# Ledger of designs, part 11: peptides against a protein of PDB entry 3ZN8

Target 1, 125 residues: chain A of PDB entry 3ZN8
Amino acid sequence: LEEYDKIQKKMEDVMEGKGKLTLRDVYAQIIALRKMGPLSKVLQHIPGLGIMLPTPSEDQLKIGEEKIRRWLAALNSMTYKELENPNIIDKSRMRRIAEGSGLEVEEVRELLEWYNNMNRLLKMV

## One batch from the design tools (peptide; made by RFdiffusion4, then SolubleMPNN)

Design b1_p10_1_s1 (from b1_p10_1, 5 letters changed)
Fold by OpenDDE base, seed 2:
Formats: structure tokens, sequence, C-alpha cells
Structure b1_p10_1_s1 (fold): chain B 125 residues (1-125), chain A 10 residues (1-10)
């Protein structure tokens, strides 16, 4: 409970521009989402999402769930230092993470690019 | 918070 509350507070601080989102924070949020149930149930509990996004097909939900699974594999293959400071992840670290997770290096790069874009977006709010 | 993460993930 206390660790979950610390992560939630840190996510709030990041949204308020008071903090930096890390890949550890991303990991914790993905795990929290998965505890709420399948992606379909999570999406159903989001007010206004059905107005902003077309209701995902069952196939789109499967693709999304698979992408989450792959990103969790990558995150599980990262060191604590990499999760806290993803900017240290060079080409050698990306290759190690890819090999350890059974992913392509391009999929690890996509996760890091997404993380960088998210941090930029959160700083603009 | 969680909504922005999901919206950028999909």
Amino acid sequence: as target 1 above (125 residues)
Amino acid sequence: ALLKLIAEFL
C-alpha cells in the first residue's frame, strides 16, 4: 500500500511538472492497470474515452495487450539504474535488453522513444 | 494521468 501511494503521488507530481517520469514509474503503472483487469475492462472504466477514440475492436485490444506484454518484457530486462535514468541506455544496453527480453532492438528503441515523448508531453502540461 | 499513458500507448 505505502509503495503504491508513493508511486501515485510521484505520478501526480510529474503531471504537475514537479517531477520526472521514469521507466520504473511506467512499469508500476502498467502493473497497476493489469491488476484492474484486461485492457478492455480498463478502457470501459475511462469516462469520455469512447467519445475521443472509436471503441477498439477485439483484434485491436489483442494487439494492445501484446504490445504491453512486450514492453513489460523489456522493462523486466532493464537494470534499476536504467529504469530510474533511461537516458543512460545506449546501443549496447538496448541490444542487451532486446536479447534478454526476446525483442528486436527496434522494439526497445520504440519503447524509449515513447518514454521520451511522454516526458516531453508531461512537461508541456 | 493513467488516461494520457493509455491514449499515447494505443
Scores: peptide ipSAE 0.091, ipTM 0.696, DockQ to the pose 0.416
Fold by OpenDDE base, seed 3:
Structure b1_p10_1_s1 (fold): chain B 125 residues (1-125), chain A 10 residues (1-10)
Amino acid sequence: as target 1 above (125 residues)
Amino acid sequence: ALLKLIAEFL
């Protein structure tokens, strides 16, 4: 709970343009969420999610859990410097991360693209 | 905020 609240506060600071979302912050948040249980249980604890999003099917939740596990494998294969500044991740680093995590390079690229899109949206608020 | 955003884009 305390780690979750610290991450939420840091994200509020990022939404205010006072900070930068890093892959370290993403990693810490995913770990904090997984301590609360499966994605299905976590989603049930998010106020207003069920009003804004259709309730995911059991199969969609399984796909989401698998994607989170794969992204955690990629994040665990990153250096501290890469987690703090993902913009340094070139094609050589992406390939190393993919090989170290047992993922395709395309899956590492998808994680980085997702991060870039999120960090762009958070800077526009 | 992040949880909603993660759930929308996963």
Scores: peptide ipSAE 0.095, ipTM 0.690, DockQ to the pose 0.456
Fold by OpenDDE base, seed 5:
Structure b1_p10_1_s1 (fold): chain B 125 residues (1-125), chain A 10 residues (1-10)
Amino acid sequence: as target 1 above (125 residues)
Amino acid sequence: ALLKLIAEFL
């Protein structure tokens, strides 16, 4: 609980300073969560999740864990400029990131689409 | 906030 609240507060401080979520901020949060253990343990510590989401099956947790691993591989293949401003990622950059991470170009596109959707939601709150 | 969004959109 206390470690989760420290992670949330540090995220709020970063968002107040930049006015925008970056992929660097996403990367830092994923790494912080991974220190708490597997996705199954992390989800048990998220307030209100047990009210809004059905308890994921063991297979859904394994799929989510593999998706996080793939997204970390993509993020590790990005330049500092791409992590700070993902909007510069064109088709050529996406292909390079996919090749460097051992992912399909579509998996890199899905990460960027997810990021864009999150930034749209955060502007409405 | 962010962790809940990650869990809802993964």
Scores: peptide ipSAE 0.098, ipTM 0.690, DockQ to the pose 0.468
Fold by OpenDDE base, seed 1:
Structure b1_p10_1_s1 (fold): chain B 125 residues (1-125), chain A 10 residues (1-10)
Amino acid sequence: as target 1 above (125 residues)
Amino acid sequence: ALLKLIAEFL
């Protein structure tokens, strides 16, 4: 609970333009979500989602859980400096992270692209 | 808020 409240407050500060989302914040949030259970249970706890999104098929939920698992493996293979400053992740770092996580370099690139897109969206709110 | 954002972009 206390760790979740710290993450929420930091996300509020980011949404107010007072902070920057880091991959450490992403990691902490994914871990907090996984403590609530599988993606299906997490989605049930999001108010209004059941009205705005079609109920994902069981196969779509399995794909989403596997994607989260892969991204956690990538995040666990990052250094603290990379988690705080993902913009330092060059091709050499990205290959090392891929090798350490058992992922393709393209999957690590996709995580970084997602993170960059999130930071762009947070600047528009 | 971030939960919804992660669920929309994963």
Scores: peptide ipSAE 0.092, ipTM 0.692, DockQ to the pose 0.433

Design b1_p10_1_s2 (from b1_p10_1, 6 letters changed)
Fold by OpenDDE base, seed 4:
Structure b1_p10_1_s2 (fold): chain B 125 residues (1-125), chain A 10 residues (1-10)
Amino acid sequence: as target 1 above (125 residues)
Amino acid sequence: ALLRLISEFL
């Protein structure tokens, strides 16, 4: 609970433009949410998601859960410097991360593109 | 927040 509250507060600071979202913050939040159970249980605990998103099918939940596992594998294969500053991840680093995580390079690229899009959105608020 | 964004991009 206390670790979750620290992560939530840091995410609030980032949403307020008081901080920079890193892949370390993404990792920490995914791990905190995973402690609450499978994605299906976690989504049930988020107020307002059930109003804004159609209830995901069981198959969509399985796909989402597998994507989270793959992204965790990629994040676990990153160096501390890469997690803190993902902009240093070049093609060579991306290939190493893919090889170390058992993922395709494209899946690592998708994670980085998602992070970049997220960080762009957070800078516009 | 992050999970909502994850769910919008999955």
Scores: peptide ipSAE 0.108, ipTM 0.694, DockQ to the pose 0.425
Fold by OpenDDE base, seed 5:
Structure b1_p10_1_s2 (fold): chain B 125 residues (1-125), chain A 10 residues (1-10)
Amino acid sequence: as target 1 above (125 residues)
Amino acid sequence: ALLRLISEFL
């Protein structure tokens, strides 16, 4: 509980423009969510999500769980410097991460693109 | 905060 509250507070500080979202912060959040249970249980605990989003099918939940597992494998294959500053990840680093995680290079690129899009959104708030 | 991160993840 205390570790979760520290992660939440750090995310509030990032959303207020007091910090930068890193892949380390993303990793810590994914782990915190996984401690609450599978994605299906996590989504049930989100107030208002069932009003704003259609209830995902069981197959969509399985796809989401597999995507989270793949992203965790990529994150576990990154160095501390890459997690803190993902902008240093060039084509050579991206290939190494893909090989180390058993993923396609395109799946690692997709994670980095998602991270870049999140940081753009956080700068507009 | 976390709800907003999840809504931006979808």
Scores: peptide ipSAE 0.085, ipTM 0.674, DockQ to the pose 0.328
Fold by OpenDDE base, seed 3:
Structure b1_p10_1_s2 (fold): chain B 125 residues (1-125), chain A 10 residues (1-10)
Amino acid sequence: as target 1 above (125 residues)
Amino acid sequence: ALLRLISEFL
């Protein structure tokens, strides 16, 4: 319960512009969501999502769960400094993270691009 | 927040 409340408060602080979203915050959020159950259960807990988005097929949910597992492997292969400041991740660091996670460098790049897009969106709010 | 995170994962 205390860990969940800390994650929620940190998410609120980031949404209020009181903090920067880091990959550590992303990791903590993914873990918190996974504690609620499969992605299907997580989506069911979001009021109005089923009205705005077509309910993902079972196959789409499986693809999403696999993507989350791959991104967690990448995040687990990052240093604390990389998680706190992902902008330091150069080509050499991306290759090391890919090798350490059993992923392609492109999959690590995709995670970083997603993170960069998320940070752009958060700066527009 | 969580909605936007999930909408970009899909």
Scores: peptide ipSAE 0.098, ipTM 0.688, DockQ to the pose 0.411
Fold by OpenDDE base, seed 1:
Structure b1_p10_1_s2 (fold): chain B 125 residues (1-125), chain A 10 residues (1-10)
Amino acid sequence: as target 1 above (125 residues)
Amino acid sequence: ALLRLISEFL
């Protein structure tokens, strides 16, 4: 709970333009969510999600859970400097992260693209 | 906020 509240407060600061979302923040949040249980249980704790999203199938939940696991493997293979400033991750770093995590380079790229899109959206709010 | 955004983009 306390780690979650710290992450929420930092997210509020980012949403107010007082901060930058990093992959360290993403990592900490994914870990906090994983402590709540499987993705299905996490989704049940999001107010209004059951009204806004169709209930995902069991197979969709398994796919999402596997994707989260793979992204955690990538994040665990990053250096502190990369987590704090993902913009330094070049092709050589992506390859190292992929090799260290047992992922394809394309999956590491997908995570970075997701992060970049996320950080762009947070600047428009 | 980020939880919702993770659920929308994963």
Scores: peptide ipSAE 0.102, ipTM 0.693, DockQ to the pose 0.536; fails the geometry check

Design b1_p10_1_s3 (from b1_p10_1, 6 letters changed)
Fold by OpenDDE base, seed 4:
Structure b1_p10_1_s3 (fold): chain B 125 residues (1-125), chain A 10 residues (1-10)
Amino acid sequence: as target 1 above (125 residues)
Amino acid sequence: ALLQLISDFL
């Protein structure tokens, strides 16, 4: 609970424009959420998510849980410098991360694209 | 927020 509250506060600071979201922050948040259980249980504990999202099918939850596992593998294969500044991840680094995580380079690219899109959105708030 | 963005991407 206390670790989750620290991560929530840091996320609030980022949403307020007081901080920069890094992949380390993404990693920490995914880990904190996973401590509450599988994605299905996590989604049930987030107030308002059930109002904005239709109740995911069991198959959608399974796909989501697999994608989270794959992204954690990619994040675990990154260096501290890459987690703090993902913009340094070139094609060579991306290939190394993919090889080290057992992922396709495209899946590592998708994670980085998602992160870049999220950072663009957070800069507009 | 993060999980909603993940869910919108999935």
Scores: peptide ipSAE 0.121, ipTM 0.720, DockQ to the pose 0.407
Fold by OpenDDE base, seed 5:
Structure b1_p10_1_s3 (fold): chain B 125 residues (1-125), chain A 10 residues (1-10)
Amino acid sequence: as target 1 above (125 residues)
Amino acid sequence: ALLQLISDFL
């Protein structure tokens, strides 16, 4: 709980423009959430999620859990410099990360696109 | 915030 609250506070500081969200912050947040249990249990603890999202089916939860596992494999295959500044990840780095994680290059691209979209949203708040 | 975003993209 305390580690999760520290990560949430850091996320709030980023939304206030006091910081930059990195893939290291994403990694730390995923690990903190995984300590609370499977994705199904974590989703039940998110305020307002049950109002904004239909209750995911068991199959949707399994797909989400597998996607998180794949993203963790990609993040574990990144260098410290890439985690701190994902914008340096070119096509050559992206291919290396995919090969090192056993993922398709497209799955690594999807993670980076998600990160870019999240950073765009955080700049509009 | 992050998990709501993950859930919106899944």
Scores: peptide ipSAE 0.118, ipTM 0.716, DockQ to the pose 0.423
Fold by OpenDDE base, seed 3:
Structure b1_p10_1_s3 (fold): chain B 125 residues (1-125), chain A 10 residues (1-10)
Amino acid sequence: as target 1 above (125 residues)
Amino acid sequence: ALLQLISDFL
């Protein structure tokens, strides 16, 4: 809970243009959420999510849990410098991260693209 | 916010 609140406050600072969302923040958020239980239980604890999003099927939740596990493997294969500044991740670093995590390079690219999109959205608010 | 965006993208 306390780690979750720290990340939420940091996201607010990013939306105010006072901060930057990093992959370290993403990692900490995923770990905090996983401590609350399976994604299905975590989603049930988010007020208003069930009003804005259709309830995921059991199969969609399993796919989501697997994707989170794969992204955590990628994040665990990153250096502190890469987690703090993902923009330094070139093709060589991306390949190393993929090999170290047992992922395809495309899956590491997808994580970085997702991060870039999120950090762009947070800077526009 | 982050988890909603994860859920929308997964």
Scores: peptide ipSAE 0.116, ipTM 0.711, DockQ to the pose 0.401
Fold by OpenDDE base, seed 1:
Structure b1_p10_1_s3 (fold): chain B 125 residues (1-125), chain A 10 residues (1-10)
Amino acid sequence: as target 1 above (125 residues)
Amino acid sequence: ALLQLISDFL
């Protein structure tokens, strides 16, 4: 609970334009959510999601869980400097992260593109 | 907020 509340407060500061979302914040949030259970249980705790999203099929939930697992492997293969400043991740760092996590370089690139898109969205709110 | 963003982009 306390760790989740700290992450929520930091996300509020980012949404207010007072902070920057880092991959450390992403990692901490994913871990906090996974402590609530599998993705199916996490989705049940999101207010309004059951009205806005069709109930994901069991196969879609499995795909989502596997994607989260892969991204956590990538995040666990990053240095502290990379987690705090993902913009320093060049092609050489991205290849090292992929090799260390057992992922394709394209999957690491997808995580970084997702992170960049999140930071763009947070600047528009 | 971030959970909704994760759910929208995963």
Scores: peptide ipSAE 0.115, ipTM 0.713, DockQ to the pose 0.470

Design b1_p10_1_s4 (from b1_p10_1, 6 letters changed)
Fold by OpenDDE base, seed 4:
Order: sequence, then C-alpha cells, then structure tokens
Structure b1_p10_1_s4 (fold): chain B 125 residues (1-125), chain A 10 residues (1-10)
Amino acid sequence: as target 1 above (125 residues)
Amino acid sequence: ALLQLLAEFL
C-alpha cells in the first residue's frame, strides 16, 4: 500500500507537469499493478476503465499480459542511465536490450515509441 | 491514466 501511494503521488506530479516520466517510473508502476494480480484483476480495480473501454475478451487480456511481460523483460535489460533517459538508446543499445531480453529489436522500438508518445501527451497537459 | 494508455496500446 505505502509503495503504491508513493508511485501514485509521483504519477500525479508527472500529470501536473511537475515531473518527467522516465522508464523507471513506467517500470515501478507496472510492478505495483502486478502486485494486485493478473491484468484481468488489475483492470477490474481501475474506476472508469469499464466506461471508456469495452470489457476485454479473455484473448485480449492474455495478449495484454504477454505484452506487459515482454516490456518488463526489456526494462530489466536496460541500464539505470537508459531507464532515466531513454533518449540515449541508440541502435546499438536497442539491439543489446533486445538480445538481453529475448525480444525482437522491433518490440524494443515499439516500447520506446510508446514512451515517446506518452511523454509528448504529458507535455501538452 | 498510464494504465488506460497501456490498455489502448495493448
């Protein structure tokens, strides 16, 4: 509970434009959510998600849980400097992360693209 | 918010 509240407060600070979202913050949030159980149970505990998103099928939940696992593998293969500043991740670093995580380079690129898109959105708020 | 963005991308 206390670790979750610290992560929530840091997320609020980022949403208020008081902070920069890092991949370390993304990692910490994914871990905090996984402590509540599988993605299906996590989604049930998010107020308003069931109003904005149709109830995911069991197959969609399985795809989502696999994607989270793959992204955690990528994040676990990053250095502290890469987690704090993902913009330093060049083609050589991206290949090393892919090899270390057992992922395709394209999947690591997809995670970085998602992070960049989210940081762009958070800067517009 | 972050989770909703994750769920829209997953």
Scores: peptide ipSAE 0.098, ipTM 0.710, DockQ to the pose 0.437
Fold by OpenDDE base, seed 5:
Structure b1_p10_1_s4 (fold): chain B 125 residues (1-125), chain A 10 residues (1-10)
Amino acid sequence: as target 1 above (125 residues)
Amino acid sequence: ALLQLLAEFL
C-alpha cells in the first residue's frame, strides 16, 4: 500500500507538470498493479473505468495480460539510462532490447510509441 | 490516471 501511494503521488506530480514520466515510472506502476493480482482484479479497482470502458471479455483480459508480460520483458532488457530517458533509444538500442527480451522490434516500437503518446497527453493537462 | 490510460491503450 505505502509503495503504491508513493508511485501514485509521483504520477500526480508528473500530471501537474512538476515531473517527467519515464519508463522507470511505468515499470514501477505495472509492478505495483501486479501485486494486486491479475489484470481482471486490477481493472475492478480503477475508478471510472466501468463507466468509460465496456467490461472486457475473458479473452480481452488474457490478451492484455500477455501484452503487459511482453512490455515487462522489454523494460527488463533496457538499461537504467534508457528507462530514465527513453528518447535515447535509437534503432540499434531498440533491436538489442527486442533480441534480449525475445520480442519483435515492432513490439518494442509499439511500447515506445505508447510512452510518447502518454507524455504528449500529460503535457496537455 | 496512468492506469486508466494503460487500460484505454492496451
Scores: peptide ipSAE 0.090, ipTM 0.700, DockQ to the pose 0.461
Fold by OpenDDE base, seed 1:
Structure b1_p10_1_s4 (fold): chain B 125 residues (1-125), chain A 10 residues (1-10)
Amino acid sequence: as target 1 above (125 residues)
Amino acid sequence: ALLQLLAEFL
C-alpha cells in the first residue's frame, strides 16, 4: 500500500508537469500492476476501459503479458543511471541490455520508443 | 491515469 501510494503521488506530480517519467517509474508501475494479478484482472480494475476497448481475446491477453515480461527483463538489465536517465542509452548500451535480457535489440528499441512517446504525451496533458 | 496509458500503448 505505502509503496503504491508513493508511486501514485509521483505519477500525479508527472501528470501535473512537475516531474519527468523515468524508466524507474515505469518499472515500479508495472510491478504494482502485476501485484494485482494477470493483465485480464488489471484491465477489469481500469474504470471505463470495458466500455472503450473491445474485450481482449485470451490470445491478445497472453501477447500483452509476454510483452510486459520481456520489458521487465530489459528493465532488470539496465543500470540505475539508465533507468533514471534513459536518454543516455546509446547503441552499445542497448545491445548490452538486449544480450543481458535475452531480447532482440529491436525489442529494447521498442521499449525506449514507447517511453519517449509516453513522455511526449505527458507534456501535452 | 498511467495504468490506462500503459494499457493503450502495450
Scores: peptide ipSAE 0.090, ipTM 0.704, DockQ to the pose 0.436
Fold by OpenDDE base, seed 3:
Structure b1_p10_1_s4 (fold): chain B 125 residues (1-125), chain A 10 residues (1-10)
Amino acid sequence: as target 1 above (125 residues)
Amino acid sequence: ALLQLLAEFL
């Protein structure tokens, strides 16, 4: 709960243009959510999600859970500097993270692209 | 919330 409230406050600061979302904030949020149970149980606790999004199929939930596990492996292979400033992750760092996490370089690229898109959206609100 | 956006882009 306390870690979730800290992340919500940082999101408010980002929406106000006073901050940026980092991969450390993403990591902390994913860990906080996973303590509540599998993605299916977590999604059931989000008010209004079932009104804004179609209910995911069981197969979509399994794919989402596997993607979260893979992204956590990548995040666990990052340095503190990379988590705080993902823009420093070059091709050499991306390869090291992929090798250290047992992922393809493309999967690490997908996480970074997702983060960049998310942080761009949060700066427009 | 970050979680709703995560669910849209996962």
Scores: peptide ipSAE 0.097, ipTM 0.705, DockQ to the pose 0.456

Design b1_p10_2_s1 (from b1_p10_2, 7 letters changed)
Fold by OpenDDE base, seed 5:
Order: structure tokens, then sequence, then C-alpha cells
Structure b1_p10_2_s1 (fold): chain B 125 residues (1-125), chain A 10 residues (1-10)
């Protein structure tokens, strides 16, 4: 509960332009969601998502959980400075993170692109 | 819009 309320307040601050979402905030959110149970159960409890998103098949949920595990490995291979300011992650840092996490550089790039898109979206709303 | 996006992200 307390970890979740901190994440909520951080998202509110970002939407108000009072803060910046970091990969540390993303990490904390992923861990909080995983403590609440399988991603399938969390998504089913989001009001209005069950109407707008097709119910993911069990196989799509397993793919999503594997993607989250891979992103956690990438996040665990980042420095504190990279987690707090992902914009410093250049091609050399991406390669080091990929090697340290056992991922392809493309998967690290995909995580960073997802983060950038989410941080843009939160500023538009 | 804001409250609905908060509900999707949280």
Amino acid sequence: as target 1 above (125 residues)
Amino acid sequence: ERERLLQILL
C-alpha cells in the first residue's frame, strides 16, 4: 500500500509538470504490481480496461510476464545515475546494459523507447 | 482523460 501510494503521487506530480518519471519509478511500479499477484489479475481489476482491451490470452500474458522479467534484468544492470536520468544512456551504455543483463541491445532500446513514449504521454495529459 | 490514464498506469 505505502509503496503504491508513493508511485501514484509521483505519477500525479509528473502529470502536473512538477516532476519527472524515472526508470527507478518504473522499477518500483513493476515490483509493486508483481507483489499484488499475476499481471492477469491486476489488468482484470482495472476499471474500463476490460472494455477497451481484448482480454489477453493466457499465452499473451506469459509473453508479457517474460518481457517484464527481461526489462527487470535490464533495469538491474543500470547504474543509479542511469535509472534517475535515462537520457544519459547512449549506445555504449545500452551495449553494456545488454551484456550485463544477457539481453539483445534491441531489447534495451525497446525498454528506453517505451519509457520515452510513456513520459511524453504523461506530459500531454 | 487524466483520471482514466492514472487508472490505467496504476
Scores: peptide ipSAE 0.096, ipTM 0.633, DockQ to the pose 0.207
Fold by OpenDDE base, seed 1:
Structure b1_p10_2_s1 (fold): chain B 125 residues (1-125), chain A 10 residues (1-10)
Amino acid sequence: as target 1 above (125 residues)
Amino acid sequence: ERERLLQILL
């Protein structure tokens, strides 16, 4: 509960322009979500989201869980400077992170693209 | 080699 409230407050601060979403915030969010149980249970606890999203199939949940696990491996292979300032992650840094995490460079790129999209969305609300 | 190690550490 307390970790989730800290993440929610951080998202509110970013929406209000009082903060910046970092990959450290993303890491904390993923860990908090995993502690709450399967992604299906987490989605059910978000008011209104469980009504708007079709219940994902068990196979879609497994794919999502594997993707989250791979993203955690990438995040664990980042430096503190990269986690705080993801915009410094160039092609050389992406390749290093991929090699250190056992991922394809494309999977690291996908995580960074997702982060950039989320950080844009939160600034538009 | 040294520059790659610096990119890992910095």
Scores: peptide ipSAE 0.049, ipTM 0.612, DockQ to the pose 0.024
Fold by OpenDDE base, seed 3:
Structure b1_p10_2_s1 (fold): chain B 125 residues (1-125), chain A 10 residues (1-10)
Amino acid sequence: as target 1 above (125 residues)
Amino acid sequence: ERERLLQILL
């Protein structure tokens, strides 16, 4: 609960233009979600998501959980400076992160693109 | 609206 409330407050602060969402915040979020149980239980606690999105199949939940596991491997292979300032991650850093995590460079790129899109969205609201 | 968007992003 306390970790979840900290993440909510951080997202609120970023939406207010007070600070920046970092990959450390993303890491903390993923860990908090995993402590709440399977991704299926987490999605059930999001009011109105079941109205806006079709209820994920068990196979879609497994795919999502595997993707989150891969993103955690990438995040665990990042330096503290990269987690706090993901915009410093160049092609060389991205390759190192991929090699250190056992991921394709494309999977690390996808995580960074998702993060960039999320930061843009949070600044528009 | 904002709280609902925060809930979708978590």
Scores: peptide ipSAE 0.100, ipTM 0.649, DockQ to the pose 0.210
Fold by OpenDDE base, seed 4:
Structure b1_p10_2_s1 (fold): chain B 125 residues (1-125), chain A 10 residues (1-10)
Amino acid sequence: as target 1 above (125 residues)
Amino acid sequence: ERERLLQILL
């Protein structure tokens, strides 16, 4: 709960134009979500989301868990500077992160694209 | 190897 409230407040601050979402914030969010249990339980704790989203199939949950595991491997292979300022991650850094995490460069690119899209969305709301 | 170490430290 307390770690989740810190993440929520950080997202609210970013929506208000106070600071920026970092990959460290993303890491903390993923860890907090994993501590709360399966993604199915997390979605049930968001008022209104459990009414609008179909319950993911067990196969979709498994795919999502594997994707989260792969993204955690990438995040664990990043430097503190990269986590705090993901915009410094060039092709050379992406390759190093991929090689360090046992991922394809495309998977690291997908994580960064997701982060960029999330950070844009939070600034538009 | 040295360049990879520099990218980790910088």
Scores: peptide ipSAE 0.057, ipTM 0.627, DockQ to the pose 0.024

Design b1_p10_2_s2 (from b1_p10_2, 5 letters changed)
Fold by OpenDDE base, seed 3:
Structure b1_p10_2_s2 (fold): chain B 125 residues (1-125), chain A 10 residues (1-10)
Amino acid sequence: as target 1 above (125 residues)
Amino acid sequence: DKERLLKLLL
C-alpha cells in the first residue's frame, strides 16, 4: 500500500507539471500493480474501466501479461541513466537492450514509443 | 478531469 501511494503521488506531481515520468517510475508502477495480483485483478481495481473498455477475454489478459513480462525484461536490461532519461536511448542502446533482454529491437522501440506517448498525454491533461 | 485520468493510469 505505501509503495502504491508513493507512485500515485508521483503521478499526481507529474500531471501537475512538478516532475517527469521516467521508465523507473513505469517499472515501479508495474511492480506495484503486479504485487496486487494478475492483470485481471489490477483491472478490477480501476473504477469505471469496465464502462469505458470491453471486459478483456482471458486470452487478451494472457497476451497483456506476456507483453508486461517482455517490457520488464527490457527495463531490467536498461542502465539507471537510461531509466531516468529514456531520451538518451539511441539505436546502439536499443540493440544492446534487445540483445540483453532476448527481445527484438522493434519491441524495445514499441516500449519507448509507448513511454513517449504517455509523457505527451500527461503534459496535455 | 486530471484526477479521473490519474484513476485510469493507476
Scores: peptide ipSAE 0.037, ipTM 0.604, DockQ to the pose 0.199
Fold by OpenDDE base, seed 1:
Structure b1_p10_2_s2 (fold): chain B 125 residues (1-125), chain A 10 residues (1-10)
Amino acid sequence: as target 1 above (125 residues)
Amino acid sequence: DKERLLKLLL
């Protein structure tokens, strides 16, 4: 609970323009969500999501859980400098992260693209 | 609404 409240407050500060979302924050968020249980239980705890999204199939939940696991492997293969400033991650760094995590470079790129899109979205709101 | 998007992202 206390770790989740710290993540929420940081997201609020970022949305107010008082901070920047980092991959360290993304890592902390994913870990906090995983402590709540499987992705199915996490989605059940989000008010109104069950009204806005069709109930994911068991196969879709399994794919989502595997994707989260793979992104955590990528994040665990990053340096502290990369987690704090993801914009320094060039092609050479992406390849190293992919090799260290057992992922394709495209999967590391997808994580970084998702992060960039999320950070843009949080600044527009 | 900032608060609604936070509830969707967390």
Scores: peptide ipSAE 0.040, ipTM 0.617, DockQ to the pose 0.204
Fold by OpenDDE base, seed 5:
Structure b1_p10_2_s2 (fold): chain B 125 residues (1-125), chain A 10 residues (1-10)
Amino acid sequence: as target 1 above (125 residues)
Amino acid sequence: DKERLLKLLL
């Protein structure tokens, strides 16, 4: 509960332009959500998701759970400086993170693209 | 818009 409330306040501060979402914040959020159980249970707790997205199939949930596991491996392979300031991650850092996590460079790029898109959305709303 | 996005992300 306390960690979840810290994540909520951090997202509010970012939406108000008083803060910056980091990959450390993303990591904390993923871990907090995973404490609620499997991805299927987590998605049931997101208000309005069933109105905005079709109900995921069991196979889509397995793909999503594997993607989260891969993103956690990438995040665990980042330095503290990279987690706090992801925009310093160049091609050399991406390759190191991919090698250290057992992922393709494309999977690390996808995580960073998702993070950049999330930060744009939080500033536009 | 802010409150709706917050409800989707949290």
Scores: peptide ipSAE 0.045, ipTM 0.608, DockQ to the pose 0.203
Fold by OpenDDE base, seed 4:
Structure b1_p10_2_s2 (fold): chain B 125 residues (1-125), chain A 10 residues (1-10)
Amino acid sequence: as target 1 above (125 residues)
Amino acid sequence: DKERLLKLLL
C-alpha cells in the first residue's frame, strides 16, 4: 500500500507539472500492481477502468499478463540512465535491450512508444 | 566486445 501511494503521488506531481514520469516509475508501478495479484484484481483497483472497458475475457487477461511479463524483462535489461531518461534509447540500445530480454526490437519500441504517449498525455493535463 | 560492454555500462 505505501509503495502504491508513493507512485500515485508521483503521477499527481507529474500531472501538476512537477517532475517527470520515467521508466523507473513505470517499473515501480508494475511491481506494486503485481503485489495486488493477477491482472484481473489489478484492473479492479484502477479508478474508471471498470466503467470504460468491457470486462476482459480470460484470454485477454492472459495476453495482458504476458505483455506485462515481457515489459518487465525489457525494463530489467535497461541501464539506470535509460530508465531515468528513455530519450537516450536509440536503435543500438533498443537492440541490446531486446537481445538481453529475449524480446523482438519491435516489442521494445512498443514499450517506448507507450511511455512517450503516456508522458505526453500527463503533460497535457 | 569491449565497446559493446562500454555501451552497456554507460
Scores: peptide ipSAE 0.038, ipTM 0.599, DockQ to the pose 0.024

